Peptides against a protein of PDB entry 3B8E. Designs and how they scored, part 183

Target 1, 230 residues: chain A of PDB entry 3B8E
Amino acid sequence: PFLIFIIANIPLPLGTVTILCIDLGTDMVPAISLAYEQAESDIMKRQPRNPKTDKLVNEQLISMAYGQIGMIQALGGFFTYFVILAENGFLPIHLLGLRVNWDDRWINDVEDSYGQQWTYEQRKIVEFTCHTPFFVTIVVVQWADLVICKTRRNSVFQQGMKNKILIFGLFEETALAAFLSYCPGMGVALRMYPLKPTWWFCAFPYSLLIFVYDEVRKLIIRRRPGGWVE

## One batch from the design tools (peptide; made by RFdiffusion4, then SolubleMPNN)

Design b1_p25_6_s1 (from b1_p25_6, 24 letters changed)
Fold by OpenDDE base, seed 2:
Formats: structure tokens, C-alpha cells, sequence
Structure b1_p25_6_s1 (fold): chain B 230 residues (1-230), chain A 25 residues (1-25)
């Protein structure tokens, strides 16, 4: 998100505080919960890795985590961001290069896509209105990400949802996201303004997309062991 | 009831903090 902010010169889609809330808040319990996941049923049927040739963390795992799933997560967040700004009169194409004028507190006549002028204060309200829904979108997408991380090869339907700590992690991150989104004072303390409950549903298609994508990937791995898709 | 009172107090604190920030601008 920050790289796109710099390259496209758009208003900041995700604040520093929201990034910290993801890294230190919503990700901690879910990540720990994976340590308690049951071993895959076929783990003992696999040959031990060769420590000289087989990397524990290889380019395929990095590509999956940062390249594929991370891109889908980012697309979900940016979709929510662009929808909110479009509803407030700023179409995506108009946002390109707008950051310089957007962040200038002395410019109080920034025009939207329909010719309406926006003061600095009004623009910052709209910007901070985007931060919370972007954050919530990441949390909703993380539901799918956490579930798909349960297994390397087996389908989630084969593995099941027996890890009670993982289930607790899903509820905890959701409760934390709701707390940060709706607790009074969060707008001042964290620049996270409350969002309409309907914004939670904007991320669901992307969460489903990640889930379907990973199940298809795992299906391919099961059918073609040793492929580049692992 | 205690939760409602706490939420009301937090809301008032938020309003005061926002007012303070507006005065500092």
C-alpha cells in the first residue's frame, strides 16, 4: 500500500497506525494458533527433505506469500479504498497525482471529479474514513489466509476445523477489528473513524477468491506432486 | 449499564479531544 501511495501519488490508503494494528494486533494470535494445527494426514508418508538441496523457505513459498496471496489482499483493500473515494466524488483516475495537493493544508479548493471543492479538513476526514474500511478488509481477507495456511497440501475440507485455538484466533482478530473500528475515541487516538457495517461485506468476494484459489492450487499439487505450484 | 456508561464517557472524551485538536489547528 505504501509503495502504491508513493508511485501513484494518491491519498494515503492505509495509515501507519493501521499497519501497526495489523502487524502487532490482528496477526499475532492467528499466527500463534498455526503452531497448534494438527499434522497433515500424509506428512509421515513424505520423504525427509534434503538439507543440501531443499530449502525450508524457497522461492515458491515466498512467491505464494508475498506475490500471489499478498497481491489479492492488496487488491481487496484498494477496491474498498477506491469505492469509498468514488462515493465521495473522487474517481480513481482523478486520484493519480492528487497527493501533493491533497496533503497541502494551505490548499482548500481541491476539486473532485464533479467539480466540488474540498477543504483540507474535509479531505482528511475522507482519507481517515478510508483507513478503517481498508483495515477491516485486510482482517476479512486474513480469515481466508489463516484458513488456507492450515495445510500445505490437504484441502481444508480434508483437514477440518478441529483447531480450537485457530477458531479462537479468528474470533479474537474479528473482535479486535470491531473494537478498533467502533470504540469511541479511536477516531482521535488512532485516526480510525467508524465504518458502516456494510463495508465488512466489501472484502468477502476477495476472501472467497483467496480460498478458492488456494483450494485449486492444493488440488493441482495433489494431482501433480513436485510441480512448480508448491 | 456499566458498559453503556463507559461508552458514553468515552464518547464525551472523544468529543473533547476532537474539540481540542480543532483549537490547536
Amino acid sequence: as target 1 above (230 residues)
Amino acid sequence: ELLEKLLERLKKLQELAEEFLREME
Scores: peptide ipSAE 0.006, ipTM 0.239, DockQ to the pose 0.009
Fold by OpenDDE base, seed 3:
Structure b1_p25_6_s1 (fold): chain B 230 residues (1-230), chain A 25 residues (1-25)
Amino acid sequence: as target 1 above (230 residues)
Amino acid sequence: ELLEKLLERLKKLQELAEEFLREME
């Protein structure tokens, strides 16, 4: 998200504070909860890791976490961002290169796609209105990420949801997201303005997509062990 | 109190990041 902000020179879709809230707030407890997950049923049938050759974090894991899944997360966030800005009169094409004028406090006549002029204050309200839904979108997508990370090969339906700490993590990140989104004063403190409850549902298709994608991937791995999909 | 301090620090970091981005323009 931040790279697209720089490259496309669009208004900031996700604030630094919100990024830190994700990394330090919503992601930590869920990530720790994975340490308490039960071993996969076939773990004893696998060859032991060679500590000299087998890295704990390999290229495949990086590709999955940052490449494929991360791109789906980003798409979900940007979808929400563009919808909100479009509802406020800024079509995606009009946002390209707009950042310079958008962030200038002395320019109070920035035009939207329909010729309406926006003051600096109005623009910042719209920008900060995007931060919360983008953040929430990431959290909702992270539900799927956390669930799929329970196993490498077994389906979630085979592994089950027995890890109480993981379940707690899901509730914790959701509660934190709700708190940051709706608590009075968060707009001033964190530049996270409250969002309509309907925006929570905008991310669900992406979460479902991630879940289905990973289940299909795992199914392929189970049917064709040692394939390139692993 | 710790949460408030954290939030304040995060806000300051955001402001610094935004300032840095403006300077790169």
Scores: peptide ipSAE 0.016, ipTM 0.358, DockQ to the pose 0.015
Fold by OpenDDE base, seed 5:
Structure b1_p25_6_s1 (fold): chain B 230 residues (1-230), chain A 25 residues (1-25)
Amino acid sequence: as target 1 above (230 residues)
Amino acid sequence: ELLEKLLERLKKLQELAEEFLREME
């Protein structure tokens, strides 16, 4: 998000506070919960890892996490961002290069795509209105991310949802997201303005996409062991 | 039905939060 903010010179799509809330708040317990996951049924059939050649974190894992899944997450967040701004009169094409004027406190007549002028305060309200839905979108997508991370090869349907700590993590991150989104004073304290409850559903297609994508990936791995998809 | 009730509660919470923010501004 921050890279696109710089490259495209668009208004800030996700605040630093929201990023910290993801990294330290919503992701921590779910990530720890994976340590309590049941072993895959085929783990005892796998050869032991060669400590000299095999890494725990390999290029394939990085490619999956950041190149594929991370891209889908980013698309989900940016979709939410662009929809909110478009609803407020700023079409995506108009946002390109707008950051300089958007962030200037002395410019109070920035025009939207329809010629309406926006004060600095109005623009910042709209910007901060994007942060919370973007954050929530990431959390909803992370539900799928966490679930798909339960296994490397087996389907989630084969593994099941028996990890109580993981289930707790899903509830915890959701509860925290709801708290940060709707608790009075969060707009002032964290620049997280309340979002319409309907925005939670905007992320569902992306969450489903991640889940389906990973299940298909795992299916391919099961059918073609040792492939580039592993 | 449960989802609708949840959404209604969340909407009310949002309204309260917005009201609180308006009072703080």
Scores: peptide ipSAE 0.005, ipTM 0.246, DockQ to the pose 0.012
Fold by OpenDDE base, seed 1:
Structure b1_p25_6_s1 (fold): chain B 230 residues (1-230), chain A 25 residues (1-25)
Amino acid sequence: as target 1 above (230 residues)
Amino acid sequence: ELLEKLLERLKKLQELAEEFLREME
C-alpha cells in the first residue's frame, strides 16, 4: 500500500496507525495460534528435506506468501479504498497524482471528479475514513490467510477447525477490528473514523479468492507431489 | 490506562510519520 502511495502519488490508503494495528493487534494472536495447530495427517508420510540442498524456507514459500497472497491482500485493500473514495466523489483515475495537492494544507479547493471543492480538513477526514475500511479489509482477508496457513498440502476441510486458539484468534482480530471501527473516540485517538457496516463486505470476494486460490494450489500439490507449486 | 497509553503512542507515531512524509516533499 505504501509503495503504491509513493509511486502513483495517491492519497495515503493505509495510515501508519492502521499498519501498527494490523501488525501488533490483529496479526500477533493469529500468528501465535498457528504454533498450536495440529500436524497434517500426512506429514510423517513425506520425505524429510535434504539439509544440503533444501532451504528451510524456500523461494517457493516466499513467492507464495509474499508474491501471490500478499498481492491479493493488497488488491482487496485498494479495492475498498477506491470504493470509498469513489463514493465520496473521487474516482480512481482522478486520484493519480493528486497527493501533492491533497496533502497541501494551503489548498482548500481541491476538486473531486464532479467538480466539488474539498477543504484540507474535509480531505483528511475522507482519507482517514479510508484507513479504517482498508484495515478491516486486511483483517477480513487475513481470515482466509490464517485458515489457509493451517496446512501446506491438506485442504482445510480435511484438516478441520479443531484449533481452538486459532478460532479465538479469528474472533479476537474481528473483535478488535470492530472495536477500532465503531468505538467512540477512535477518530480522535487513532484517526480511524467509523466505517459503514456495508464496507466489511468489500473484502469478502478477495477473502474468498485467497481461500479458493490456496485450496486449488493444495489440490494441485496433492495430485502432483514434488511439483514447483509446493 | 494501558490502552490510552498505547493509543497515545500510536498517535505520536502517526504524527511523526506524517511529518517525515512532509519533509520529504
Scores: peptide ipSAE 0.014, ipTM 0.312, DockQ to the pose 0.014

Design b1_p25_6_s2 (from b1_p25_6, 24 letters changed)
Fold by OpenDDE base, seed 2:
Order: sequence, then structure tokens, then C-alpha cells
Structure b1_p25_6_s2 (fold): chain B 230 residues (1-230), chain A 25 residues (1-25)
Amino acid sequence: as target 1 above (230 residues)
Amino acid sequence: ELIKLLLERLEKLREEAERFLEEEK
């Protein structure tokens, strides 16, 4: 998120506090839940053909898969960000290079895409209105990510939802998202303004995309063992 | 060098964001 913020010079889509909530709050319990996931029967039965080469390939492929999933998560967050700003009159093209004027507290006449002037306070309200939906989008996308991370090769439908800790992690993450989104004072404390319930659904297409992507990936791995996708 | 420049910009932006959060408290 910060890299795109710097490169595109757009208003800050995700605040530092929100990032900390993701890194320290929402990611911790899910990560622990994955440690208790039952090992796939095929991973335990597969002797490494070559411990040196197979380990390197496996680590690289896992890193690439997580990198790709992370990119899809970021795209989901940015989609929600651009939709909210567009709904408030700021089209994506207009946001390019706007950061300098956006963050200047002495400029109170920043124009949107329709010629409406926005004060510094109004702009910051809109910016902070984006933080909560971005966070919630990440949480919703992480639902799919957690589910797909249960298995490396087997379909989620084959492995099932047997890990009670993972289920607990999903509920905890959702409860945390609801708390941060709707608890009084979060707008002041965390700069996370209350979220309209409709914005929870904006992330669902991306959650589905990750799910489909992983199932297709796993299907390819099953059909072509030892391929570059594994 | 590009990575270093990006990191420096990120750090400056972080500091600006933190200052803004402190000013609004």
C-alpha cells in the first residue's frame, strides 16, 4: 500500500495504525491457527527426491504463491479505496499526483473531479473513511487466504474444515474487524471511521477470486506434479 | 539506490502521518 502511495502520489489509502492492526492484530491468530493445521497426508508420505534442490524450489514457490496472494489482497483494498473516493467525487485519474495538495493543511480549495472544493478537514474525513473499508477488505480476503492455506496440494473440499483453531481465528478476525469498525471512539483513537455494512460486500469478489485462484493452482499441481507452479 | 530512496520517502511519509495523528489528538 505504501509503495503505491509513493509511486502514484495518491492520498494515503491505509493509515499506519491500520497497518499495525493488520500486522499485529488480524494476522497473529490466523498465523498461529495455521501452525496447528493437520499435515497433508501426501506431504508426510512424499520423501524429498533431492533435499537440496527440492527445498529451494519449494521455498521459492511458496514465496511466489504468498506474493501473488498478497498482490490480490492489495488490489482488493485499493479497489475499495478507489470506489469510496469515486463515490465522494474523486475519480482515480484525478487522484494521481494529488497527495501534495491533499496533505497540505493550508490548501482548503482542492477540487474533486466535478469541481467541488474540499477543505482540509473534509479531505481527511474522506481519507479516514477509506481506512476502515480497506482494513475490512483485507480481513474478508484473508478469510479465503486462511482457508486456502490449510492445504498445499489438496482441495479445501477434500481436506475439510477440521481445524477448530482456524475457525476460531476466522471468528476472532471478524470480531476484531467489527470492533474496530463500529466501536465508539475508533475514529478518534485509530482514525477508523464507522463502516457502512454494504462495504463488507465489496471485498467478496476478491475473496472469491483468491479462492478460485488457489483451487486452480492446486488443480494444476495435482495434474502436473513437479511443475513450476508447485 | 532506488530502493533506498523509496525507503527514505516511506519513512518521511510515515513521520508525516504520525505527526498528523498526534496533531489531531
Scores: peptide ipSAE 0.000, ipTM 0.223, DockQ to the pose 0.017
Fold by OpenDDE base, seed 3:
Structure b1_p25_6_s2 (fold): chain B 230 residues (1-230), chain A 25 residues (1-25)
Amino acid sequence: as target 1 above (230 residues)
Amino acid sequence: ELIKLLLERLEKLREEAERFLEEEK
């Protein structure tokens, strides 16, 4: 998200504080929970890997998979960002190159796509209104990411949800997201204004997409062992 | 103060997570 902010010169979609909340809050407990996940039922049936050749291939595949999931997460966040700005009168095309004027405190007549003038304060309210839904979108998509990371090959339906720590991690990140979104004073302290509950549902299609994508991927791996998809 | 409150909440959640980890051993 930050790279697109720089490249497109759009208003900041995700604040530094929200990024820190993702990295230090929502990602840490889930990552720890994965260390306690039960071994896949088929581990004992796998042939021993060659540590020299198979490690490099696996690291590239894991890196690619996480990279793809991260891109889908970012797309979900940006979709939410563009919808909110469009609802406030700023169409995506109009946002290109607007950052310079948007962040200037002395310009109080920035026009939206409909010719309405926005003061600096009004623009910052709209910007900060985008931060919370973007963050929540990432959290909702991370639910799917965490669940799919439980296994490398087996379906989630085969492995099950036996790890209580992972379940706790899902509740923790959700509770943190709710706290940051609705606690009074968070708009001033963290630049995260409260969001309508409907914005939580905007991320669900992306979460479902990731889940379906990974289940299909794992299904292909199970049907074609040793394929380029493992 | 709000950052402190957030940190305290995170610490409490961490302690709860550690307790759950101990109960599963």
Scores: peptide ipSAE 0.000, ipTM 0.214, DockQ to the pose 0.017
Fold by OpenDDE base, seed 1:
Structure b1_p25_6_s2 (fold): chain B 230 residues (1-230), chain A 25 residues (1-25)
Amino acid sequence: as target 1 above (230 residues)
Amino acid sequence: ELIKLLLERLEKLREEAERFLEEEK
């Protein structure tokens, strides 16, 4: 998100505070929860032929899969960001290169895509209004990520939701997202303005995409054991 | 119905938060 902010010169989609909340607040408990997940029986039975090379290959494949999921998460966040700004009169194309004028407090007549002029204060309100939905989108997409991480090869529908710690992690990150989105003072303290409840659902297509992606991947692994997708 | 109830509750919380932010300005 921050790289796109720099490269595209768009208004900041995700603030530093929201980044910190993701890294320290929402990622830690889920990561710990995964440590308590029972190892998949097929993973434990797989003895590497060469402990050094086969381990490295598996680590690379895992890292690539998580990298792809991370990209889907980022896309979900940006989708939410662009939808909110578009609803406020800023079309995606208009946002390109707008950052310099957007962040200038002395420019109070920045025009949206429809010719409406926005004061600095108004622009910052809409920017901070985008930070919260972006954060929430990441949390909602992380639900899917956490659930799919329960197994390497088995479907989530087959394995079920037995890890109570994982469920707690999902609850905790959701509670944190709700707190940051709706607790009075968060707009002042954290520059996270209240979120319309409907925006929670904006991330659902991307959560579904992650589920479908992982289920298809696992299906391929089950049908073609030892393939490159494993 | 549960979703509707949750949305209504969240909307009320949002309104309260907005009022609080306006008072702090």
Scores: peptide ipSAE 0.000, ipTM 0.192, DockQ to the pose 0.012
Fold by OpenDDE base, seed 4:
Structure b1_p25_6_s2 (fold): chain B 230 residues (1-230), chain A 25 residues (1-25)
Amino acid sequence: as target 1 above (230 residues)
Amino acid sequence: ELIKLLLERLEKLREEAERFLEEEK
């Protein structure tokens, strides 16, 4: 997200505090939950492999899978960001290169895509209104990510939802998202303005896409053992 | 290994956050 912010020179889609809340709040408990996940049924069925070559392949595959999931999460957040800005009169194309003027306190006549002028304060309200939905989108997408990370090869339906810590992690991150979104004072303290409940649903397609992507990936691995996808 | 990767990511994010907090000061 930050790289796109720099390269595209768009208004900041996700605040630093929001990033910290994701990393420290929403990712920590899920990470711990994965540590206590039951051993995968497929790991015990693996034939003895060369530990040196297979470890490298395994690390690369894990890195690629998590990298891809992280990219999909970012895309989900950016989608929500662009939708909110578009609803407020700023089309995605118009946002390109706008950051310099957007962040300038002395410019109070920044025009949107429809010729409406926005004061600095109005622009910052819209920007901070985007931070909360971006955060919530990441949390909703993380639901799918956490569920799919339970197994490397097996479907979620085969492994089941037996880890109570994982379930707790899902509730904790959701509760944190709700707290940050609706608690009074979060707009001033964290630059996270209240979220309309409808925006929670904007992330669901991306959560579903991650789930489908991972299930398809796992299906390919099951059908082609030793393939480049494994 | 996933925990290690997550911890490393958390540490990097913590360092980035500390840098941002220092720049706002």
Scores: peptide ipSAE 0.000, ipTM 0.241, DockQ to the pose 0.019

Design b1_p25_6_s3 (from b1_p25_6, 24 letters changed)
Fold by OpenDDE base, seed 1:
Structure b1_p25_6_s3 (fold): chain B 230 residues (1-230), chain A 25 residues (1-25)
Amino acid sequence: as target 1 above (230 residues)
Amino acid sequence: DLLEKLLERLEKLEELIKKFLEELK
């Protein structure tokens, strides 16, 4: 998200507070849950052909898979961001290069895509309005990611959700997302303005995409053990 | 108070990052 912010010079889609909430609130418990997750029985049963090369390949593939999932998460967040800004009059094309003027408190006549002028305060409200949905989008996408990361090769449907810690993590991140989205004062305290309930659904396509992507990946790995996708 | 201080620090960090990005341009 931050890289796209730099490259595209768009208004900041994800605030520092939301980043911290993700890192400390939503990612920590799931990460712990994954650490306590029993190694997939199939991973331990297959002797590595060459422990050095297979470990390196596996680490590289894991890094690629997580990188790809992370990109899909980012895309989901940015999609939500662009939708919200578009609903407020800022089309994605108009956001390109707008950051400099957007962040300038002395410019109070920034025009949207429809010629409406926005004061600095109004722009910041819209920016902060994007933070909560972006965060919620990440959380919803993380539901899929956490469920997926439970297994390296087996389908989620095969292993089931037996990890109570994972279930707790999903509940905790959802509860945190709901708290941050709907608790009075969060707009002032955390610059996270209230989220319309409809915005929760904006993330579901991306959550599903990650789920499908990983199930397909796992299916390929199961069908072609030792392939480059593994 | 701690949360406000943290938020203030984060805001300052954000501003620093923005300034740094402006200087790179």
Scores: peptide ipSAE 0.019, ipTM 0.456, DockQ to the pose 0.015
Fold by OpenDDE base, seed 5:
Structure b1_p25_6_s3 (fold): chain B 230 residues (1-230), chain A 25 residues (1-25)
Amino acid sequence: as target 1 above (230 residues)
Amino acid sequence: DLLEKLLERLEKLEELIKKFLEELK
C-alpha cells in the first residue's frame, strides 16, 4: 500500500496506526495459532525425501504462496479505498498525482472529479475515512488466509476447524476491527473514522478469491506432486 | 498519555517520510 502511495502519488490509503494494528493486533495471534496447528495427515504418509533439497523448495513455495495471498489482500484493500473515494467524488483516475496537492495544508480548493472543492480538513477526513475500511478489508481477507494456512496440501474441508487457537484468533482480530471501527473517539485518537457496515462486505469477494485460489492450488499439488505449484 | 505521545511521534514520522519522499521527486 505504501509503495503504491509513493508510485501513484495517491492519497495515503493506510495509515501508520492501522499498519501497527495489523502487525501487532491482528496478525500475532493468528500467527501463533499456526504453530499449534495439527500436522496434516499427508505429512505422516510422506515417503523419505531428500532433506536438503525439499526444505529449500518448500520454503520457496511457501514464500510464493504468501506473496500471492498478500497481493490479493492488497488488491482488496485498494478496491475498498477507491470505492470510498469514488463515493466521495474522487474517481481513481483523478487520484493519480493528486497527493502533492492533497497533502498541502495551504491548498483548500482541491477539486474532485465533479468540480467540487475540498478544504484540507475535508480531504483529511475522507482520507482517514479510508483507513478503517482498508484495515477491515485486510482483516476480512485474513479470515480466509488464516483458514487456508492451516494446511499446505489438504483441503480446509478435510482438515476442519479444530484449532481453538485459530478460532480465537479470528474472533480476536474481528473484535479488534470492530472496536477500532466503532468505538467513540477512534476517529480523533487513531484517525480511524467509523465505517458503514456495508464496507465489511466489500472484502468478501476477495476472501472468497483467496479461498478458491488456495483450494485450486492445493488440488493441483495433490494431483501433480512435485510440480511447479508446490 | 503514552499512547497519545506515541501517536504524535508516529504522525511526525509520517510527515517526515512524506517530506523526504517529496524531496526525492
Scores: peptide ipSAE 0.021, ipTM 0.430, DockQ to the pose 0.015; fails the geometry check
Fold by OpenDDE base, seed 4:
Structure b1_p25_6_s3 (fold): chain B 230 residues (1-230), chain A 25 residues (1-25)
Amino acid sequence: as target 1 above (230 residues)
Amino acid sequence: DLLEKLLERLEKLEELIKKFLEELK
């Protein structure tokens, strides 16, 4: 998110506080839960072909796969961001290069895509309105991430969801998202304004995309053991 | 108090980052 903010010079899609809430609040418990996940039976029994080279290759492949998932996750957040701004009159193309004028408190006549002028205060309200949905989008996408991270090769349907800690993590991050989205005062304290319930669904296509991507990846791994997709 | 201080620091950091980005443009 921050890289796109820099490159495209768009209004900040996600505040620093919100980022910290993701990193410390939503990711910590799930990460701990994964540490206690039951080992995949095929991973535990698989002998490396070459203990030195295969470890490095596997680490690179895993890093690449999770990097791709992370990009899909970010795209989901940006999608939600662009939809919200578009609903408020700012089309994605108009946001390019707008950051400088957007963040200038002395400019109170920034025009949207339809020629409506926005004061600094109005712009900040819209910006902060994006923070909560972006955060929630990340949480919803993380549901898929957590589920798919349970296994490397086996389908989720084969491995199942036996880790109670993981399930708890899913509920915890969802509860945190709900708390941050709807608790009074969060708009002022955390720059997270209340979320319309409909925005929870904006992330679902991307959550599904991640799930499908991982299942396809795992299917390829099963069909071509030792391939570059592993 | 700790949360407020943290938030203030984060906001300051955000402002610094924004200023830095403006200088890079």
Scores: peptide ipSAE 0.022, ipTM 0.503, DockQ to the pose 0.015
Fold by OpenDDE base, seed 3:
Structure b1_p25_6_s3 (fold): chain B 230 residues (1-230), chain A 25 residues (1-25)
Amino acid sequence: as target 1 above (230 residues)
Amino acid sequence: DLLEKLLERLEKLEELIKKFLEELK
């Protein structure tokens, strides 16, 4: 998200504080919970052929998979961001290069795509209105990520949801997201304005996409053991 | 207090990054 902000020179879609809340608040507990997940029965029975090379390959594949999931998360967040800005009169094309004027406190006549002028304060309200939905979108997508990452080969339906700590992690990140989204004063403290409940559902297609992608991947692995998809 | 200081530092960092990006234009 931040890279696109730099490259496209658009208004900041996700504040630094919000990024920190993701990294420290929503990612840590789920990550710890995964450490307590039961190993897949078939993986533990396999002796590694070469511990050095097989470990390296597996780490690279895992890193790539997480990278791809992270890109899908970012796409979901940006989709939400562009929808909100478009709803407020700023079409995506108009946002390109707008950052300089957007962040200038002395410019109070920034025009939207329809010729309406926006004051600095109004622009910042719209910017901060994007932070919360972007954050929530990431959290909702992380639900799917957390669930799928518990296994490498087995379907979620085969492995089940037996890890109570994992379930707790899902509730914790959701509760944190709700708290940051709806608690009074968060707009001032964390630059996160209240979110319409409907925006929670905007991320669901992306969560479903990740889930389907991973299930298909795992299905391919099960059908072709030792393939490059593993 | 620690959280407030951290938040303040993060906000300052964000502002510095924005200024840097403005200078690149």
Scores: peptide ipSAE 0.020, ipTM 0.493, DockQ to the pose 0.015

